Peptides against a protein of PDB entry 6FRK. Designs and how they scored, part 55

Target 1, 411 residues: chain A of PDB entry 6FRK
Amino acid sequence: NEEVLNAMLKEVCTALLEADVNIKLVKQLRENVKSAIDLEEMASGLNKRKMIQHAVFKELVKLVDPGVKAWTPTKGKQNVIMFVGLQGSGKTTTCSKLAYYYQRKGWKTCLICADTFRAGAFDQLKQNATKARIPFYGSYTEMDPVIIASEGVEKFKNENFEIIIVDTSGRHKQEDSLFEEMLQVANAIQPDNIVYVMDASIGQACEAQAKAFKDKVDVASVIVTKLDGHAKGGGALSAVAATKSPIIFIGTGEHIDDFEPFKTQPFISKLLGMGDIEGLIDKVNELKLDDNEALIEKLKHGQFTLRDMYEQFQNIMKMGPFSQILGMIPGFGTDFMSKGNEQESMARLKKLMTIMDSMNDQELDSTDGAKVFSKQPGRIQRVARGSGVSTRDVQELLTQYTKFAQMVKKM

## One batch from the design tools (peptide; made by RFdiffusion4, then SolubleMPNN)

Design b1_p12_1_s4 (from b1_p12_1, 4 letters changed)
Fold by OpenDDE base, seed 2:
Structure b1_p12_1_s4 (fold): chain B 411 residues (1-411), chain A 12 residues (1-12)
Amino acid sequence: as target 1 above (411 residues)
Amino acid sequence: LKELHELLLELS
């Protein structure tokens, strides 16, 4: 039993390391999982795999939870939010995304560019802010970020802004000069929240970076960026562990709308390659397509057909930022996210849809489509010939459908 | 949602 546990934990630990989870956190998780699993309960014939997976998930959830309540802005008050982070972390883009997020929620939001170090920082912020119709402040001539931040905060306080976001200078590396500047700005403007922006794609460097910021600046919130790329998000665990601060948002792309509130459970599910059904449902609900209510109702009733999957794929294709949505579908995450730009992901869905176009109504509308094909293997060969694919491609589709339908039946 | 995630864990 201990050997089986150790073998399974080794696989999970390998997968977490491949997901950029810090080695120390993986070790700690392994110890915590071992302590949480009663080996005697594992002897009683319980599904050892399920117990280990549940324990792993539970411990990952704890690693993402700093035990500190996230700061939230107060409506009708002036809330100053200071952004800190390295250059290339997506900090400036994230300032605009957060401003836009609050503006869309009916907050009187503004942006301040206190980045005097990077040439064109103010122009970039101004372009982003203007595109989003967000009021902004900055200077082309003032070189002191403290002056710019102070004047901008005062201006927008006097104009009764509710959300005042201050973007600060970054550096390519952790430099003492950066931290001194950040402290001077923070002392001058007295922010209600300091947001550390971290690039998830830096992998194992996330811990050291997050620690360096926390040791110098009173980081109260974390935003993780570039979760649309090859970053599997394991660095986010390192950020929480180092900063003891909650992840409040994630950046999921380059578009101003590629920004969402952090949800622990979906994030861990995605990290483990389980998909994000909740986030899929939420996104499906956001589309406000009339067909979505019927689909959600079917999902709630645990009914999922190949036709329902086809309709889901059609909806997904309509949603855009397709790579993000595929990663939310159980069984598609690992193979679809790793290999393709958005176009390749679309081509794969289109291939799956083409396979389903060769299915008949009995196959498409069966509540157990996989069983229909398993009972009559000649159907697989028919569909394969009709769609111009291999019997293996049809079997892979049916395997994916079965995984999805099993998840829906258990919803 | 918690149940769904518990269930996703059961399926993985």
Scores: peptide ipSAE 0.000, ipTM 0.348, DockQ to the pose 0.025; fails the geometry check
Fold by OpenDDE base, seed 5:
Structure b1_p12_1_s4 (fold): chain B 411 residues (1-411), chain A 12 residues (1-12)
Amino acid sequence: as target 1 above (411 residues)
Amino acid sequence: LKELHELLLELS
């Protein structure tokens, strides 16, 4: 029993390290999981794998929960939100995404560019803000970020803006001058919330960077960017641990809509390579597709067929941004996206659909389509010939379907 | 880095 536990924990720890989870957090999680699992209960014939998975999931949920309630803006007040983070973290683009998010919710939102160091920072912010129809402030001539931030905040307070977002200068390295500038800006504008923006792709460096920002300014919120890329998001755990601040949003692409509220359960499910079925359901509901109610009801009842998967792929292909929705499907995680652009991902879905077009109704409508194929291997060869693909390509599709259907049955 | 090598060795 202990050997089986240790083997499963080794696999989980490896997967977490491959997800850029900090080594200290992985060690702590391993010990916490060992302490949470009664080996005697494991001997009683309980599903050992489910118990370990549940214990791991529960400990990961604790790692993303700082025990602090996220700051929320107050309606009818002027809420000043200051952004801090390294250069290249996606801070400036994230300011625009957050502004657009609040604007779409009916908040009177504006943007201030207090980045005087980066040439073209104001032009970039102005371009993003103009595309989103968000009011903006900045200067081409003022070099003091404190003056720009103060004037911009005062202007937008006087104009009764509810959400006032201030973008600050970033640096490529931790520089004392940057941190002093951020502190001076923070002291001048007295923000209601300081948001640390972190690039998920920096991996093991997340802890040290997040700590350096928290030690200098009162970071109260974290936003993680580039979760559409190769980064599995493990660095987010390090940011929460270092800042003791909640993740409030995630950036999931380059589009202004590639921005969503952070949800713990979906994030941990994705981090473990389980996929994000809840986030997929939510995203599907947000898109108000007429055929979605029937699919959602089937999913709630743990029913998922190859036809349901085919219909879902058709829906995904009709939706932008495609990359985000694929990343939410079990078996279409970061590894599917990391190997190609959005067009290659669409081509892969189209290939999978072409394989399913060669399936019959008995195969498509079976509540266990993979078992239908496993019982009669001649079906795989028929479908492979019909779709012009290898038997391996059909087996890979069935493996993806099986992963999805097993998750739906656990909901 | 040393802790990483130790953990990688434990995971190997």
Scores: peptide ipSAE 0.006, ipTM 0.407, DockQ to the pose 0.010
Fold by OpenDDE base, seed 1:
Structure b1_p12_1_s4 (fold): chain B 411 residues (1-411), chain A 12 residues (1-12)
Amino acid sequence: as target 1 above (411 residues)
Amino acid sequence: LKELHELLLELS
């Protein structure tokens, strides 16, 4: 039993390290999982794998929970939100995304550019704000970020704005001058929330960066950016651990709407390569496809067939950006995003659909398609021959289907 | 990096 536990923990720890989870957090997770597993319950014939997976999932959820309630804006009040973070973190883009998010929710939202260090910072913010029809403030001539921030906050307070977002200067490195400037701005505008923006793609550097900001500035919220197909998300755990502040939103791409409220369960599921079926359902609902209601109803009943998976792949191929949607499908997220562009991902889906085109209605419409194939291995060989693929390719498809169907049964 | 190497060695 201990050998099986150690082998599975080794696999999980490797996957978490590959997901840019900080080594100290992975060690802590391993210890916490070992302490949380009742070895006596493992002896009773319970599915050891499921128990370990559940323990890992539960401990990852705890690592993402700082034990602090996230700040939320108050309707009808003036809420000043100050953004801090390094240059290249996606801070300026994230300011616009957050402003657009609140504007779409019916908040009177505005943007202030207090970045005097980066040439063209105000032009970039102005372009993003204008495109989204968000009111903005900044200066081309004032070099003191404190003056700009103060004037902008005062202006928008007087105009009864509810959400006042202040973008600050970044630097390429943690510099004392940056932190002094941030403190001066924070003292002048008295923000209701300070949001640290972190790039997830910096991997193991997330902890040190997040700690450096928290040690100097009263960070109350975290936004993790670049959680598109290449970002492994493990840096988010490091940010929470270092800042002791909740992740409030994630940036999932380059578009202004590639921004979502942070959900712990979907995030951990995605980090473990389990997929995000909830996010997939939400995204499918946003498309208002005619077949969505029937699919959602099947998913609510824990029913999922190979035909339902085929229909999902057809829907996914109708959607852009394809990489983000694949990242929501169990077993497709990690391998599809690591090895190819959107076109390669589409080619892989088309290959899977071609395999399913060689299946019969009994195989496609079975609520346990994998069991149909496992009971009669000759079906795998027939489908493989019919689609011009290996028996391994068919088995991989059935493995992916099984992972998806197991998640649907847990919803 | 050393801690990563040690953990990778423990995981090897």
Scores: peptide ipSAE 0.005, ipTM 0.379, DockQ to the pose 0.010
Fold by OpenDDE base, seed 3:
Structure b1_p12_1_s4 (fold): chain B 411 residues (1-411), chain A 12 residues (1-12)
Amino acid sequence: as target 1 above (411 residues)
Amino acid sequence: LKELHELLLELS
């Protein structure tokens, strides 16, 4: 029994190391899992694999919990949030994502560009802020980030902004000059929260980088970016361990909406390749799918129309990048949707919707849409001409619809 | 949800 446990723990430890989990954390986890597993319960014929997986899951949940409550902004107050992190971490993009997140929740939100080091930093922030209709501050002429940050914070405090986000300069490496600049900015603006932005794709370097930031500035929150890539997110555990600060949000893509509150259980489930059923439920619930009660009732009755399929495609498109949704499904590995396949999948859905936009209400609302087209082949040619596609593309859509309608009838 | 997963699986 102990040999079997040791073999299975070796496989789990290897998989965690391949997921960029720090070697020290993997060793500690292995010891904690060994101490948590009752060998007598393993002898009783319980599924040893499930028991080990559950013990590993519990210990990973503890590793992402720093035991510190996340800072939250206070409504009706001026909350200053300072962002820190290396260049290329996604810091500037994450500032815009966080600003947009709070704006959508009805917070009076603004952005300050205190990045004087990167050429075009202010133009990039201005472009992102303007697209999201977020008020912004910065300078084309002032070179001191302390002056820009102080003036911007004062301006937006006087205008009664509730969320004041300050983007700082990043460097390519850990440089003393970067940390001194960050300390000077932090001392001048007195932020209510300092957010460290970390790129998950840096792998084993996550611990050393996160520690270097925490040793120099009072990091109180972590945001992990690029979790849509090949990064399995093991570096996030290293960031929590090093900063002793909670992960508050994750960046899951390049779009402004590719940003979500951090949830421990879904994240660990994804890290272990178990899928994120809870995050899928939450994402489906955040979609005001109040209109889905009528669809769910139709599905329960085995009714599925081309209109119902169109509405489902609209819902999938509203859920965001299809890769994120698929990555939440158990058994869809991160490898199944290379970044190229997501745009192709969305383009395919848009093409299918464009074909359906050329259908009439009789075709869309028929409980046997494929039979309507099979009885009158001239409809296929009309729809093909109306949507600018081949008759084959319309037939492929009808074949897909028929498969879905057959599944719904078996439910 | 399982049904939505199966539907999404077939769209892939």
Scores: peptide ipSAE 0.000, ipTM 0.403, DockQ to the pose 0.065

Design b1_p12_2_s1 (from b1_p12_2, 7 letters changed)
Fold by OpenDDE base, seed 4:
Structure b1_p12_2_s1 (fold): chain B 411 residues (1-411), chain A 12 residues (1-12)
Amino acid sequence: as target 1 above (411 residues)
Amino acid sequence: DSLEELLNKLLL
């Protein structure tokens, strides 16, 4: 049993290292998982894999919890949010995303460009802010970021802005001059929150980078960017560990809407390749679809039927415009569903439901619906005739269902 | 296929 545990933990540790999780954190997780697993309970014939997976999941959840409550802006107050991070971290884009997020929630938001180091920083911020209809401040002539930040903060305070976001200079390297500038800006504007923006794609460098910022400025929040890329997000754990600060948001693409509040459970599920079923469940729960709890329980048990898939398609159809649903799915940018693609996608969903309407209860309620059809190919022909579709369309549906049922069985 | 990607994201 201990050898099997050690082998499985070695695979998990390898996968976490390949997910850019810091070697020290992986080592600590391995020790914590070993200590949390009762070897006697594993001897009793419980699904050893599920126990290890659950223990790993719990320990990863602890690694993203800094034990401190995330700062939240106070409604009706002037909240100054200073952004810090290296050039290429997505800091400037993230400032605009955060401003837009709060603006959409009915906060009076503004942006200040205190990046005097990068030529065209103010033009870039102005372009992004103008597209989003966010008020902005900056200078083409002032070279002192302290002056720009102070004047901009004062201006927007006087105009009763609730969210005042200050973008600072990002350099390619950790330079003492950058940290001194950041400290001077922070001292001048006295931010209510300092947000460190980190690129998830920097891998093992996340710890050292995050630590260097935390050692110089009072980082209170982390935003992780480029989680739409090849970065599995393991660097986020390193950022939390180094900064002792919560991740508050994640950037999931290039669009201004590719920005979401950080949720621990979905993030860890995605990191483990378990799927973002919990993030979807949370989004679906935010939509107050009453029947979600029973489905969540079935999914947690690794049960997924064609009926459960049908109910999900009904729920998707109830969620309204498919563009909103896709905008809720990580890495479907708003461009993916032009109005033409929305109607086509809804027509495809409706076609799949029509195919399932021609299935019987034995086919719909089977925990292995694909195997029911594979054992009796005449069922495919019956369903195809009943729904007015090709046998290929039914096979494509069953192939999709099989992919789903396999993912749910891995949970 | 936009639906397959949607479905994969719904179940990933």
Scores: peptide ipSAE 0.006, ipTM 0.428, DockQ to the pose 0.051; fails the geometry check
Fold by OpenDDE base, seed 5:
Structure b1_p12_2_s1 (fold): chain B 411 residues (1-411), chain A 12 residues (1-12)
Amino acid sequence: as target 1 above (411 residues)
Amino acid sequence: DSLEELLNKLLL
């Protein structure tokens, strides 16, 4: 039993390291999981795999919880939010995403560009802010970021803005002068929250970078970006450990709407390659797809038809950027998340839907659609001819549906 | 046995 536990823990540890989880955290997790598993309970015939998975999941949830309540803005007050992070972390884009998020929630929101180091920083912020109809401040002539930040914060406080977001120059670990400038800005504006923006794609460097920012300024929140890429987000655990600060939001793409509140359970599920079903359900519910409650209820009863699959594909296509939605679906390999594959992914869904458009109501509404086709192979040939595809393409769709329906029956 | 493993097998 201990050998089987050690083998399963080795596989989990390998998968976590491949997800960019820091080697120290993986070692600690392995020890905590071993201490939490009663070997006598494992002998009693309980599902050893489910027990290990649950113990691993529970320990990962603890690693992403800093034990500190996330800062939240106060309605009717002027809340100053300072952004800090590396150049290329997506910081400036994330400022616009956060401003747009609060604006959509009915907050009076504005943006300040205090990045004087990067040529065109103010033009980029101005373009993003103008596109989103967000008020902005910055200078083409003032070179001191402390002056720009102070003047911009004062202006927007006097105009009774509720959310005042300050973008700073992107820094590198070797640029001590730029870290002192960041501290001078923080001291001048006295922000209610300092947000560290981290790129998930930097892997094992996340701990050392997050620590360097926390050692200079009082980082109270983390935002993780580029979770739409090949990065599984394991570096986020290192950022939480180093900053002792909660993740408050995640960036899941390039669009201004590609931004969501952080949820622990969905994130850990995705990190384990389980996917993000709660985030998918929440995003579907935010879209007011009323038809999805009826689907979730059918799924809870172990009922799933080819029509229910078709409706779910329609819902996925309505949710917007397809790369995000696919990245919330487990086992859609990281290769589907590459920018080039959004059109291919949409073309693949459209092909599957076109095959289903050639099915009849008896085939679509059957609780065992695959058995209907297996009993009468002439149906596969009819559907293949109707949709202009091979009989193999129809068999592949039915194989996918069968795998799906078998899982719904186990829910 | 989450809707997760489900959507995976559908789209793979």
Scores: peptide ipSAE 0.006, ipTM 0.362, DockQ to the pose 0.104; fails the geometry check
Fold by OpenDDE base, seed 3:
Structure b1_p12_2_s1 (fold): chain B 411 residues (1-411), chain A 12 residues (1-12)
Amino acid sequence: as target 1 above (411 residues)
Amino acid sequence: DSLEELLNKLLL
C-alpha cells in the first residue's frame, strides 16, 4: 500500500513540476499529502485515486492562500493603485483591464502612464484608455516617471477620481535601476495598493522574479497574466509563496474583457485539469443573461428543447473566446485551447445554430424535438434544404440534442 | 463528443 501511494505521489509530483510548480512547493505538498492520507482509510476499499486527488487539491488550495486579506478599494475615496512588473508581463494591458473592470462596476476610474522607458508606452495606454472611454494622464516631454506619476495622481485626486491606476516602467531583466525607479515612484505617490503583474508563461522563473520584486517593493497584490496560453499557471503558486500576497485577478487573453477576479478553487481545478465549473457559472452570471433563471427552472423540471439548446449556444457565443470556455471544461486538454480549434469549434456552433434557424417553432419548442423529426422524416429534409446542409448533419444535431435532453432528465 | 461533454458541463 505505501509503495502504491509513493508511485501515485511521484506521478502527481511530476505533473505539478511540468505545470511549472516550484520544486520546493512540490516537495512540501508531497509531505503534507502523505501526512494527510490515512493508510488505514486507504485500506478500507475507498478509491485511492480520489483520496489522493482530494488531498492534493486541498494542499494546493492552501498554497494559493497567503493568509492575507486582499486589499479592496473604498467607495467615495481616492484609491491609488500602482502597477509593477517586467516588460512583456502584460502590465500595461492589465492596467487597462483593471480600469475597465472598475469603470463597469460604476467607479470613477483613471489611468496614468509613468512608463518613460518604453517608446510608445503612452500611445499604447492612450489607445487602450480611449477605446474603453477611460480618462488618462501622461507626458510626451517629461522623462521623469516620478514627476508624471505625482502630477497625474494630484490631478485625478483634485477631480475626485475613486480609482487611480499608475502604470510604471518595465525592464526586460531584473535591474537595480528598475527597482530604484519603482521605489521613487511609490514614495512620491504613496499608493494604497502595489500590484505585481506576472506572466504565467515564464515557468520556473516565477519564484525568482516574484521574490526579487517583493524584496524591493511592498507588493500587496498579484495579477497573473497569459493563463490562456500553454502555461498551466503553476507559477502562480510560486508568486503567492514568494510575495506572501493574494492573487486578486487573472488575465485570460488579449481582449479587455479577458480579465476576471481570482477564485482559488476554480484556479486549482483548472491547474489539475479538472475544469472550472464555478468560474463558468460565475461568467454566465456576470453576463446578466436574464434568460438563465427561466432556463434553470426548465432544467429543474427535466425540460430541454431545441430552442433551449439554441439559447445555450448564443450564451456560449456571448461568453467570448471559445478557447477560454473550453479551458474551463474538464477533459478538454490544452490542445483544444489552440487558436485553430477555437475557430473550428465556433464554426461548428454557428453551423448548428444555422440548422436550428431553419426549424419552425413547433420543432424548436417541443420537449421531444427528436421524436417530432423521427415521426415526420420530411421535416429533416426541409431543415437540411433550408440550412444548406446534409440530412446527416441534421440527424447528428438531433442525436446531440437527444443526449442532452436525456442528461437533463437525469438531473 | 467534445461538444457533448462541453454542454453537459455548462448545464451542471
Scores: peptide ipSAE 0.008, ipTM 0.460, DockQ to the pose 0.055; fails the geometry check
Fold by OpenDDE base, seed 1:
Structure b1_p12_2_s1 (fold): chain B 411 residues (1-411), chain A 12 residues (1-12)
Amino acid sequence: as target 1 above (411 residues)
Amino acid sequence: DSLEELLNKLLL
């Protein structure tokens, strides 16, 4: 039993390391999982794999929870939010995304550019703010970020803004002069929240970067960016561990709407390649598609057909940023996203739909579509010929459907 | 609470 546990934990630890989870956190998780698993309960004939998966999930949830309540803005007050982070972290883009998020929620929101180090920083912020119709402040002539930040915060406080976001200078290197400037800005404007922006794509470097910021600046919140591509999100665990601060939002792409509140449980489910069914349901509900209630009700009853999957693919094709939505579908995990850009992901969905267009109503409407094909292998060959694909492509579709339908049956 | 239960069901 201990050998089987150690073998399974080795596979999980390997997968977490491949997901850019810091090696120290993976070791700690392995020890915590071993201490949480009662070896006597593993003898009772319970599915050892499920127990280990549950214990791993529970310990990952604890690694994302800093035990500190996230700061939230107060309605009708002036809330000053200072952004800090390295150049290329997506900090400036994230300032605009957060401003737009609060503006859409009916907050009086503005942006301040206190980045005097980067040429064109103010033009970039101005361009993003203007596109989103967000009020902005900055200077082309003032070189002191403390003056710009102070004047901008005073101006927007006097104009009764509720959300005042201050973007600061990002550098390529952790330089003492950057941290001194950030401290001077923070002391001058007295922010209600300091947000550290971290790029998830830097992988194992997330711990060292996040620690260097926390050791110099009173980081109270984290935003993780670039969770749309190859970034498996393991760096987010390192950011929480180093900063002892909650993740409040995630950036999931380049568009201004590619920004969402951080949800611990969906994030860990996605990190484990389990998908995010709740986030899929939430996105489906946000789109107010007429057929959503009937689909959600079928999902709640554990019913899922190949037709229901086809309708989901049609809905995904209406939603735009396909990479994000595919990564929420169980069985379309990191391997589906890692293989191509958004256009390639859309081409793959269209290919899957074309395969399903060659299925009959008995195959599409079966509560166990994969079993219909397994009982009569000639159906796979018919569908493959009808859609112009290999029998392997049809088997891969049925494998994806089976993974999804198994998850829906567990809901 | 409902999500944790749903995820616990999905994981179990």
Scores: peptide ipSAE 0.000, ipTM 0.276, DockQ to the pose 0.021

